# Designs tried in a protein design run: peptides against a protein of PDB entry 2AZE. Part 205

Target 1, 148 residues: chain A of PDB entry 2AZE
Amino acid sequence: AQECQNLEVERQRRLERIKQKQSQLQELILQQIAFKNLVQRNRHAEQQASRPPPPNSVIHLPFIIVNTSKKTVIDCSISNDKFEYLFNFDNTFEIHDDIEVLKRMGMACGLESGSCSAEDLKMARSLVPKALEPYVTEMAQGTVGGVF
Target 2, 101 residues: chain B of PDB entry 2AZE
Amino acid sequence: GRLEGLTQDLRQLQESEQQLDHLMNICTTQLRLLSEDTDSQRLAYVTCQDLRSIADPAEQMVMVIKAPPETQLQAVDSSENFQISLKSKQGPIDVFLCPEE

## One batch from the design tools (peptide; made by RFdiffusion4, then SolubleMPNN)

Design b1_p28_5_s2 (from b1_p28_5, 12 letters changed)
Fold by OpenDDE base, seed 1:
Structure b1_p28_5_s2 (fold): chain B 148 residues (1-148), chain C 101 residues (1-101), chain A 28 residues (1-28)
Amino acid sequence: as target 1 above (148 residues)
Amino acid sequence: as target 2 above (101 residues)
Amino acid sequence: EIVSQRTFTLTNEYLASNLPTPFSLNKP
């Protein structure tokens, strides 16, 4: 019947939405872990140094990183008010947002790639609320993806 | 029957989605708390050394872009075009270079 | 062939301060 067909369409829609939300949740978890881990690292480092870093030596979030070969020629055009930038490269470049940088720094404990040691997993779990711990475990095991 | 089965499936999916929403809300709350904590924000930074671990300035130029919220960044990376466009609506954009050691 | 085409929207969820300025990019 038409009603059944409509429900089947709705079912598929919901399944896709759930899948998307699972992905979003994983990202949020990784962000939370990464940020908290970063803060913890820096706090400890500053305590060890007994002073904050020089003001021009650190980059506060948020930021974007662009890297390219030092041999790459970059033509940069900037508006007078610096509201607009245009960069033209003569070769390939890479762009990384701050979260990606943190992940590559290991701030997400390798959870993002499924390369999470027991110690990393323990750390990751310690940086999230209790309600999220099971999901962190699933992420580490690579068992996320099922609809429950 | 078929209708009853589908109806039950939808109810179960709704419950699953609600659980996800709840977990996401927890995450969002934690991130918000972090953003509102002055001490955390003070400590939310990376160093050039950190960036060198991502891309060594000895071989790579590393640019850091700081821009206001809602700044649009378009990147094209192809054999014919290598371009980054930045457009801010709320203020000036800052671009810095990370020096090599 | 387009290898990559990406669009980012930068957010300011966290306060940014103490920007490093060893080198700044200006219009040539």
Scores: peptide ipSAE 0.024, ipTM 0.851, DockQ to the pose 0.251
Fold by OpenDDE base, seed 3:
Structure b1_p28_5_s2 (fold): chain B 148 residues (1-148), chain C 101 residues (1-101), chain A 28 residues (1-28)
Amino acid sequence: as target 1 above (148 residues)
Amino acid sequence: as target 2 above (101 residues)
Amino acid sequence: EIVSQRTFTLTNEYLASNLPTPFSLNKP
């Protein structure tokens, strides 16, 4: 029947939307864990050093990283007001946002790849509200994908 | 029948999505709280050592871009063109070089 | 479009000398 067909289309639409939201939620969780873990790390480090780092010795979020071979030739154009930049490279480059940097630093506890040790998982769980802990566990196990 | 089954599925999916939205709201709330906390923001930083762990300046040139919100970044990475364009509408862009040592 | 700009070819050494670092004061 036409009605059943319409509902099937809607069903598929909702399933896809849920899948997208699941991906978004996972990213949000990773961001939360990474940020909180970073803050915790730095707090501890500053306490051990008994002082904060020099004002200009650190890079505060947000930021973007661009890296390329040291052999890469870069032509750079900068507007006088610094509102515009143009970089031309003679070879490939990489761009990483701050979240990716934090992930590579291990701030997300390996949760981003489902590579959590027991200790990593414990840390990850400790950095999210109680309501999110089950989802963190599922992420670590690689079992995220089911519908609630 | 089939209609009944589909109707039930849609109801269940709606509930599932609502639960998902709730969890997402929790996450966004936590991130907002972090952004609004002065002490957290003060501690939300990386060091040169951190960056070297990602891309060693001994082998790679590492640039750091700090730009205002909504800055446009256009990147082309092909055999013919390797380009990054930055355009800010809300203020100046700062580009830093990560020292090798 | 950039109407007033500084253009230079950057080497690793040039970058080190001419671009601010995260560990030094930035010049507007």
Scores: peptide ipSAE 0.025, ipTM 0.852, DockQ to the pose 0.033; fails the geometry check
Fold by OpenDDE base, seed 5:
Structure b1_p28_5_s2 (fold): chain B 148 residues (1-148), chain C 101 residues (1-101), chain A 28 residues (1-28)
Amino acid sequence: as target 1 above (148 residues)
Amino acid sequence: as target 2 above (101 residues)
Amino acid sequence: EIVSQRTFTLTNEYLASNLPTPFSLNKP
């Protein structure tokens, strides 16, 4: 019947929306873990050194990274007020946001790629509120995807 | 029958989405707290050493971009064009190089 | 071919070595 068809369409719409939100939540969790882990690492490092690093030796979040071969020729145009930049390269380049950098640094404990050891998982769980711990576990196990 | 089953499914999906929204709110709240904590922000940094683990400055030029929120970035990477465009509305953009060790 | 257009949420000022002197554009 038409009414059943309508409900099936609605069901599919909701399922897709839930799937999208699950993906968003996973990313948010990874960000939270990465941020807190980074802060924790740096706090410990500074305590060990008994001082903060030189100001011009660190890059505070947020940031974007662009890398290319050292042989790449780059032409840069910049507005007087520095509101606008234009870079022209003669070869390929890569762009990475800060979250990607943190993930590659292992700050997300490998949770993002299914390479989370038992120790990594313990760390990850310790960096989120209790309510999020079950979801972190599901992420590590690759069991996220069902309706809960 | 089929109608009743679908109706029940929709109710269950609604509850699931509500739970999901709640978890997302918890997570976003934590992120906001981090952004508002001065000590956390002070410690939220990477070093050039960290960046070398991503792209070695011995082989790669590593450029760091610091820009205000909502800065527009356009990038083209093709055989015909290699370009990055940045446009800010909220303040100046800072660009600097990660020095080679 | 990679074409991307997006808006980033960022924050300013830390490391020391500047880019080579760029061509300065007049403010539009």
Scores: peptide ipSAE 0.023, ipTM 0.849, DockQ to the pose 0.133
Fold by OpenDDE base, seed 4:
Structure b1_p28_5_s2 (fold): chain B 148 residues (1-148), chain C 101 residues (1-101), chain A 28 residues (1-28)
Amino acid sequence: as target 1 above (148 residues)
Amino acid sequence: as target 2 above (101 residues)
Amino acid sequence: EIVSQRTFTLTNEYLASNLPTPFSLNKP
C-alpha cells in the first residue's frame, strides 16, 4: 500500500540521519575526551615540574601537522600578507590535524579504534558527563549503531 | 501488521533521534565550556616530544601550521603532484618547524 | 594517479588563548 511505502521511505530517511548523527556524536565525544585528557596530562606534568614549559617547547591547539622525509625538497611560496601559502614537494607527505595527533598519542584512550583496556575505558568515562557514559561504553564495545 | 510495525519503528526511531540530539547538545556544551575556560586553553598543547611519537624529526621533517578559522587547505598527493595550498580568510598563517633537538 | 586529494577547513573549536612563539619557516 502507498501508506506503507511512504512510511518505509520515512523510516529509511530517519535511519540514515541517525547514522550521521551517531558518527558526529562519536567524534564529538572523542574530541572531548582527548582534549580533557590532554589538559589533565599537562596539568599534572606542570605540577610535577613546578613550572610551565618554555613557550617555544609547546604547540597550542589548534594546529595541523605536515610531515615528510627529511630528504624531501619543499618549495614554499608565501604571499606578502601571509594569507596564502603554497608548498610543492618532490615526494609524498602526510597531513594530520590536531585531533588525529591527540588520538595517536592515546589521548582518546583507544576509544576511537575500540581498543580500550579496562583502565582506558574507566578514564574515558571519567572525562565525560554522566549522560554520555553509556554511549562511551557502547563505543568501546563496538555496539553503536543499533536502535536505542 | 505491516503498517503497525512501521508505525512502531518510526516512533522508536523518533525517540532515538531525540536522545541523540540531547546527547549532542550536552557534548557541544561541554566543548564550548572547554573553549571558554582560560586555564584549559592554556594547557591545551602538545610538545615536540609528542610529535616525535607521530613523526620522528630525526627521520621526518615536521611542519606545524597555525591558521585562523575557516582557512582552506588543499592537498594533492599523487605520482605527478605533491602540493599543499593554504588560503586564509581571517588573518595570517604561521608555519614553523618542530626542531630536531 | 592520485594517491590522495584532500581539502580541509580549519575550525576554531580548540583555539587557545595564547600561542607559543613559532620557529618560523623562512621562505626559501
Scores: peptide ipSAE 0.021, ipTM 0.847, DockQ to the pose 0.246

Design b1_p28_5_s4 (from b1_p28_5, 11 letters changed)
Fold by OpenDDE base, seed 3:
Order: C-alpha cells, then structure tokens, then sequence
Structure b1_p28_5_s4 (fold): chain B 148 residues (1-148), chain C 101 residues (1-101), chain A 28 residues (1-28)
C-alpha cells in the first residue's frame, strides 16, 4: 500500500513535468515556424524588389516593443554607458517581445491559438522537420496534452 | 494489481518523456541552425509596416528596444506608477522609435 | 528568443535607479 502511494506521487510528478515540457516544446515549435516563415517572406519580398530594404527601415531580431498612446508623456533616463534605462510614463503601456509580434503578424500560421486553416496548417508542417509534423497537427487540432 | 499498473504507467511516462526530449532536441537543433545561418539572420527582420499592424503609430507610439542577452526588463503598470527599467550586463541598450507612415 | 540568441528577462517588479541622463521621448 505504501509502495503504491509512493508510485502515485511519482506518477503525478512525472505528469506535471511532462506537461511543462509539452508547453516548452510547443513554444519552440512556434518560434521555429514563425522565424522560418518570416525569413521566407522577406526573402521572397527582396527577390521581387529591385533592392533589399534600406538598413534603417527594418528591425532585426531580437527586439522588444513598447507601445503606448501617442499622447503619453515618456521621460527616459539613461546611464552614461547605456547599460541602464529608466522610462517613466504618465499612462499605461504595453510590452511585446519579438515572438509575440511575429505571432500577431501571422508568422506562426495561427498555430498558437490552435486555429489554422488547411493552408496555414500545410505551411506550418512544411516549416518543421518531419519528426515534428505529428505534433504540429496535434497543436492545430488542440489535442496536445496526451501522453505519447 | 494496482502496483503492477502503476509500475507500467511509470514506464510509459518515462518513454513519453524521452520522446518529448527527443522532439525538443530536434527543435533546439533547428533553432541553432537558424541562428548560425548568416543569410537567415540577415532576413530575420520586421518592418515598420509590420509594427503598424500591431500598434498603429498614428495612434500609438511604438518604441523598439534592442539589448544584449539576459537584459533585465522590469515593468510596473498600475494606476499609481507606470515605469520600465532596463538593466544590461553585457553591453549597451539601443532604443528606436517607429515613425508614422 | 532562442533563434535571435538574445533573451530578455521580464519581471513585474520595478527597481528604482538613479540615471544621470534624463530626456523626453518624442517621435523623430
């Protein structure tokens, strides 16, 4: 009886760890898809254009976005070496990392919400190694969370 | 019995975790390959047009922060305090503004 | 992100610091 109880505790521990790893894997997959899709988009765009975009017209990863109302007053203080910044706002703001931006741009093909069109799912699958395709399918169907 | 069932469950969970680890290794390998590919990194960018789709500069001020790895960002967003603190340990931080179209 | 080889650590706690160069942010 005690042995069974110990094993039940271990079982629960492992299940929780697996759940965490599943979440991490999903994020990694989304990052991979989003990045590859972005690169593909830009490559195609540059091929169609007469020249690459001007250097100062694009923002390379990685980055963080902070947005607020254009009426918001922002006071910024920086250290001499630019190692430290302090921003003071007089109103609310939003912060987004580059991955979130890519997701909102549709670079993850809507896979992040588990709502993909057939075309989006096809694109998502094409941007990952074959070994990951089944998992991408599960993500799209919202069936992730089971045990392998 | 119960013991045998639990033992079998643990074995199955072990196998499942191993498969997860394998898939994660595949993913991390792919990401490393992308990070090491110069052409991919050259093409890994967004435009101001992209950012406008997230927050239109006509209505929102859009600030871009580029910082070294492991830069700490602390944010307070409350009715009494609206602040962002950035601290880098590996180099200078750059801040840019996305202009209106 | 992992791909970009740069990671930001986001925290909800603000630590006050005295920075020597204050300025106001405005659109260019």
Amino acid sequence: as target 1 above (148 residues)
Amino acid sequence: as target 2 above (101 residues)
Amino acid sequence: TIVSSRTFTLTNEFLASNLPTPFSIEKP
Scores: peptide ipSAE 0.022, ipTM 0.853, DockQ to the pose 0.055
Fold by OpenDDE base, seed 2:
Structure b1_p28_5_s4 (fold): chain B 148 residues (1-148), chain C 101 residues (1-101), chain A 28 residues (1-28)
Amino acid sequence: as target 1 above (148 residues)
Amino acid sequence: as target 2 above (101 residues)
Amino acid sequence: TIVSSRTFTLTNEFLASNLPTPFSIEKP
């Protein structure tokens, strides 16, 4: 009947919305883990060094990284107020955001790929509230996607 | 029947979504707390050494961009055009190079 | 990054602006 058809459409709509929210939650969890792990690393490092790193040696979040061959010619135009930048490259470039950098550094404990060692998983779980631990486990196992 | 089954499915999906919303709220709260913690923000940094794992300055030029919120980044990377445009609405953009070690 | 309360809006469409060119980088 028409009513059943309408409900089926709604069902699909809700399923898609849930899927989107799952993806968003996963990203948020990864961000939390990566960030907390980074902070822990740096705290420990500074304690061992008995001083913070030189200001010019560190990059605070947030940031974006752009890299290209050292042979790439880059023309840069900057507005007077530095509100606008234009870069022209004569060859290809790459862009990475800070979260991607953290992931590649291993700060997300490999959870982003769904392949964690036992130790990595333990670390990841320790960096989230208890309520999120089951979800972290599911992410590590690659079993996220089901209905709660 | 079919109608009852679909109705039940929708109720279950609603409950699932509510659970997701709850978890997301928890997560966003944690992130907010981190953003409000001065010590955490002070320690929220990477080094140029860290960046070498992404792109070695010996082989690649590594540029760091720090910009205010809502800064627009537009990139074109094609065989005919290679461009990055940055436009901030809230303040100046800072760009610097990661030095080679 | 939400944690930093700062975000970027990324788009694939380039909007050109007329800006002065302060420098050009060519790495030998």
Scores: peptide ipSAE 0.028, ipTM 0.851, DockQ to the pose 0.057
Fold by OpenDDE base, seed 5:
Structure b1_p28_5_s4 (fold): chain B 148 residues (1-148), chain C 101 residues (1-101), chain A 28 residues (1-28)
Amino acid sequence: as target 1 above (148 residues)
Amino acid sequence: as target 2 above (101 residues)
Amino acid sequence: TIVSSRTFTLTNEFLASNLPTPFSIEKP
């Protein structure tokens, strides 16, 4: 009985660890797809324009976004060396990671929500190594989570 | 029996975890390669137009923060306090505003 | 943070800092 109990504890531990790793892998895949898709988009755009965009018109990764109503009053304190910032708002704000921004831009092809069209899925698969393609397919189908 | 079943489950779970580790290694390797590719990094950008899809500058002020690794971001968003604190140990923090239109 | 070692550590606990006097941020 005690032996079985010990093994059940271990089983649960491993299941939880696997679940965590599945989540991590999915995020890594989404990052890879989103990044490669972004780079590809920009490369094509620059080729069409025959020039890079103006330097001040683009923001390179990594970054975060903070947005609030344009009516919100924002007070900012900055250290002399710019190592520290303090922002005080008089109303609510939102923070978005660059990954979230790329996802909302569609750079992850809707894979993050399992809302991929056939074309989206084709693009997503094309942006990962062959070994990851089956997992991308599972993500698109929403079938990730089983033991394999 | 129950013991045999559990033992089998553990073996299967071990194999599954090893497969996940392998896939993760592949993925992380790809990301590292991309991070080391100068051309990819040059092209890894978003535009103000892209950011408008997240928050329209006509209605929202959009602030972009670029900070060095391991910068601490502390945020409080409550009815009584709306605050963001940034603390870097590795270098200066840059803040940009996305213009309207 | 994608394809970089740059990450932000999000916390809900503010640490007090000695910063210069606040100024208002205005849009361009």
Scores: peptide ipSAE 0.023, ipTM 0.852, DockQ to the pose 0.055
Fold by OpenDDE base, seed 4:
Structure b1_p28_5_s4 (fold): chain B 148 residues (1-148), chain C 101 residues (1-101), chain A 28 residues (1-28)
Amino acid sequence: as target 1 above (148 residues)
Amino acid sequence: as target 2 above (101 residues)
Amino acid sequence: TIVSSRTFTLTNEFLASNLPTPFSIEKP
């Protein structure tokens, strides 16, 4: 009885750990896909334009986006060395990291929400090593989480 | 019996975890390769037009923050106060706005 | 982004109290 109890505890522990690792892996996969897809998009665009975009027209990763209403008053305090910033808003704001931006741009092929078209899934699969393709498929189907 | 069943479950879970670890290693390796590829990094950018999908500058101001690794961001968004604090450890923080035009 | 080897730490636990203010920027 005690032995069974111990194994049950361990089973639960392992299940939780696996769940965490699944989430981590999914995020890593999404990052990889989004990044590679972005690079490909830009490469193609630059080739078509026969030149890179103007330096001030693009934002290189990594970055954080903060947006708020144009009517929002923002006070910004900056340290002398620019190591510290303090922003005070008089209204609500939103923060988005670069990965979220890429996802919303569709760079993750809708895989993040399980909303992949056939073409999206094909693209997603093409942007990962072969070993990761089955997992990408599972993500698209929303079937990740089971025991292998 | 119950014990045998649990033992078998644990073995299966162990295999699953090992597989996940392997996949994570592969993925991490790929990401490292991307980070080391200068051409990829050069092409790793978005435009202000891209950012319109997040927030339209016609209605929203879009502020971009570029900071060194390990920069700490603390945010408070409540009815009482709206604040963002940034603290860098490795260098200056750059902030700029996406133009409307 | 991990791929860029530059990460940010996001927390909501602490607030900045007082920072040096050599200059201030106000949104127009």
Scores: peptide ipSAE 0.027, ipTM 0.851, DockQ to the pose 0.055

Design b1_p28_6_s1 (from b1_p28_6, 11 letters changed)
Fold by OpenDDE base, seed 1:
Structure b1_p28_6_s1 (fold): chain B 148 residues (1-148), chain C 101 residues (1-101), chain A 28 residues (1-28)
Amino acid sequence: as target 1 above (148 residues)
Amino acid sequence: as target 2 above (101 residues)
Amino acid sequence: PPFTIHLSPTAKHIKLSVLRNAPPLPPP
């Protein structure tokens, strides 16, 4: 009847919302792992060097990167107050946010692609609260959704 | 019957969503704590060597953009137009070039 | 040279909004 039809619509609505939240949670976990791993790496590096890097040698988060072939001709226009930039390219370019950069650096331990070694998975688990460890394990196994 | 089955499914889905919300809350709380930790923010950086692992400056030009919050970036990547527009409302935009060495 | 840009010093606490395939802004 009409009541059952309404409930079926609601059921599908809730399933889709859960799916969206699962995706959001996975992204948040990856961000947390990547960030903490980056911080730990840099802390260790500075300890080994017995000093921080020169200020002009590093880029702090957040940032984005744009890359293109060195053969690409780029025309750049900048406003006087530097509030506006216009880049014109004669060929294709790529844009990456800082999270994507960290993932490609391996800071998320390969969890984003399910390519974790045993050591990578151990590291990933160590960088999240205990309550999130089971979910990290499921992400590594590609079995997300088994808990819900 | 069918109605009872659907009602039960909806209750179970609600409980599952609540558990998911709880995990998300834990995660967002951790991220907030990290954003508020001065030492973590000091150590949250990448080097040019890191950027070379993403795109080798020997073959690629690598540009880094740091801009104030809510800066608008519009990118057009088509056969007829390749363009990036940046517009800030809160301050100047900073652009860096990753050197080859 | 293949490109020309104006380099700037480092800043903190930023967030960018990325709109792909959007109309370009007028030149500065």
Scores: peptide ipSAE 0.023, ipTM 0.854, DockQ to the pose 0.169
Fold by OpenDDE base, seed 2:
Structure b1_p28_6_s1 (fold): chain B 148 residues (1-148), chain C 101 residues (1-101), chain A 28 residues (1-28)
Amino acid sequence: as target 1 above (148 residues)
Amino acid sequence: as target 2 above (101 residues)
Amino acid sequence: PPFTIHLSPTAKHIKLSVLRNAPPLPPP
């Protein structure tokens, strides 16, 4: 009985670890898709324009976005070496990492929400190695979570 | 019996985890390849138009932060405190403002 | 509550672009 209980505890531990790894894998897949899709978009755009965008018109990854009301007062401190920044706001703000920005741009093909059209899913699958395609399909269907 | 069943379950879970690890390795490899590809990195950018789709600079102040790898970002957004702290270990942090046009 | 964000895994040195550099901030 005690042995069974010990194994049950271990079982639960492993299940939780697997769940965490599944989440991590999904995020990695989304990142891969988003990045590749972004690159593809920009490559096409530059080809159409027959030139790259002006240097100061684009932000390369990685980056973080912070937005707040224009009325928000921001007290800023910066170290002499620019290694440390401190921003104090008098009101709420939002932070978005580059991945979130890409997701909102649709670069992850709606896979992050399980809201892929047939074309979105096709695109998503085309941007990952073959071994990951089944998982992409599961993500799109919202069926991730099973043990395989 | 139950013991045998649990033992079998644990073996199956181990196999599942190993498969996950394998898939994760594939993903991390792909991401590494992207980071090492010069052309891909050159094309890995967003425009001001893209940023406006996230937060309109006409209504919001939009700030872009570029920091070296392993930079720590701590944010507090509560009724009592609104703060962002950035600490880099590998180099200077750059901050930009998104123009309205 | 406080939270931490980590930058995505990309090349360590990538071309800087877009927007006007923010004005200098006061030292801490």
Scores: peptide ipSAE 0.026, ipTM 0.860, DockQ to the pose 0.095; fails the geometry check
Fold by OpenDDE base, seed 4:
Structure b1_p28_6_s1 (fold): chain B 148 residues (1-148), chain C 101 residues (1-101), chain A 28 residues (1-28)
Amino acid sequence: as target 1 above (148 residues)
Amino acid sequence: as target 2 above (101 residues)
Amino acid sequence: PPFTIHLSPTAKHIKLSVLRNAPPLPPP
């Protein structure tokens, strides 16, 4: 009885750990897809364009975005070496990391929300190694969570 | 019996975790490869148009922050305080503004 | 509520300037 109880505790522990790793893996997959898709988009666009975008017209990853109303007053304090910044706002703001931006751009093919068309799923699968394709499929179907 | 069933479950879970670890290693490897590929990094960018899809500069001020790895961002967004603190460990932080039009 | 996030550990390029508009790239 005690042995069974111990094993049950361990089972639950492992299940939770697996769940955490699943979440981490999903995020890694999304990042990979988003990055590769972005690169592919830009490569194709530049090939069609007569010139690459001007250097100061684009932002290379990684980055974060902060947005607020144009009417928001922002006070910014910067250390001499620019190692430290302090922003004070008089109103609400939003923060987005680069991955979130890419997701909202559709670079993750809607996989992040399980809202993939057949074409989106095909694209997503094409942007990952073969070993990851089954997991991408599961993500698209919302069936991730199985214990294999 | 119950004991045998639990033992079998644990074995299966171990295998599942090992598979996950393997897949994660594949992913991290791919991401590292992307980071090391100069051409990919050159093409890993967003445009002002992309940023406008997130927040319209006509209505919103869009600030882009580029910082070295391991830079810490601490944010407070409440009725009492609206603050962002950035602390870099490896180098200077740069800030960009997205133009309105 | 307060929260903390970390920038990507893969950060390599840092610049400072005001972004410039560029003509839209042609569709694929």
Scores: peptide ipSAE 0.029, ipTM 0.868, DockQ to the pose 0.032
Fold by OpenDDE base, seed 5:
Structure b1_p28_6_s1 (fold): chain B 148 residues (1-148), chain C 101 residues (1-101), chain A 28 residues (1-28)
Amino acid sequence: as target 1 above (148 residues)
Amino acid sequence: as target 2 above (101 residues)
Amino acid sequence: PPFTIHLSPTAKHIKLSVLRNAPPLPPP
């Protein structure tokens, strides 16, 4: 009985760890897809334009964005060395990291929300190593983790 | 019996975890390669147009923050307090604004 | 409620400025 109890505890521990790793892997895959898709898009665009984008017209990863109503009053304090910033808003704001931005741009092909078309899924698969393709498919189908 | 079943489950879970570890290693390797590729990094950018697709500057102010690794961002968004604090120890923080379209 | 995020590494440092509009990306 005690042995069975010990094994049950271990089983639960492993299940939890697997769940965590599964979540991490999915995020990593989405990041990879989004990044490669972005790079591909920009490469193609620059080739067609035969030039890079104008200076100071682009933001390179990594970054975060903060948005708020344009009516929001913002007070910003900056240290002399620019090591510290303090923003005070008189209303609510939103923060998004670069990955979230890329996802919202569709760079992850809708894989993050299970909204992949056949074309989107094809793109997503093309942007990962072969070993990851089955997992991408599972993500698109929502069947990840079905074995446990 | 129950013991045999549990033992088998644990073995299967171990195999599953090992597979996940392998896939994660592949993925992290790919991300590292991308980070080390100068051309990829040069092309890893978004435009104001991209940012407007997230929040239109016609209605929203969009601010972009670039900061060194391990920069601490502390945010308070409550009914009474709306604040963002940034603290870097490794270098300056850069802030950009997207113009209205 | 308050929360804390640690930012990812930054590849380049650019001075505070207002971004310029860029021409729209060419269609695929």
Scores: peptide ipSAE 0.026, ipTM 0.862, DockQ to the pose 0.031; fails the geometry check

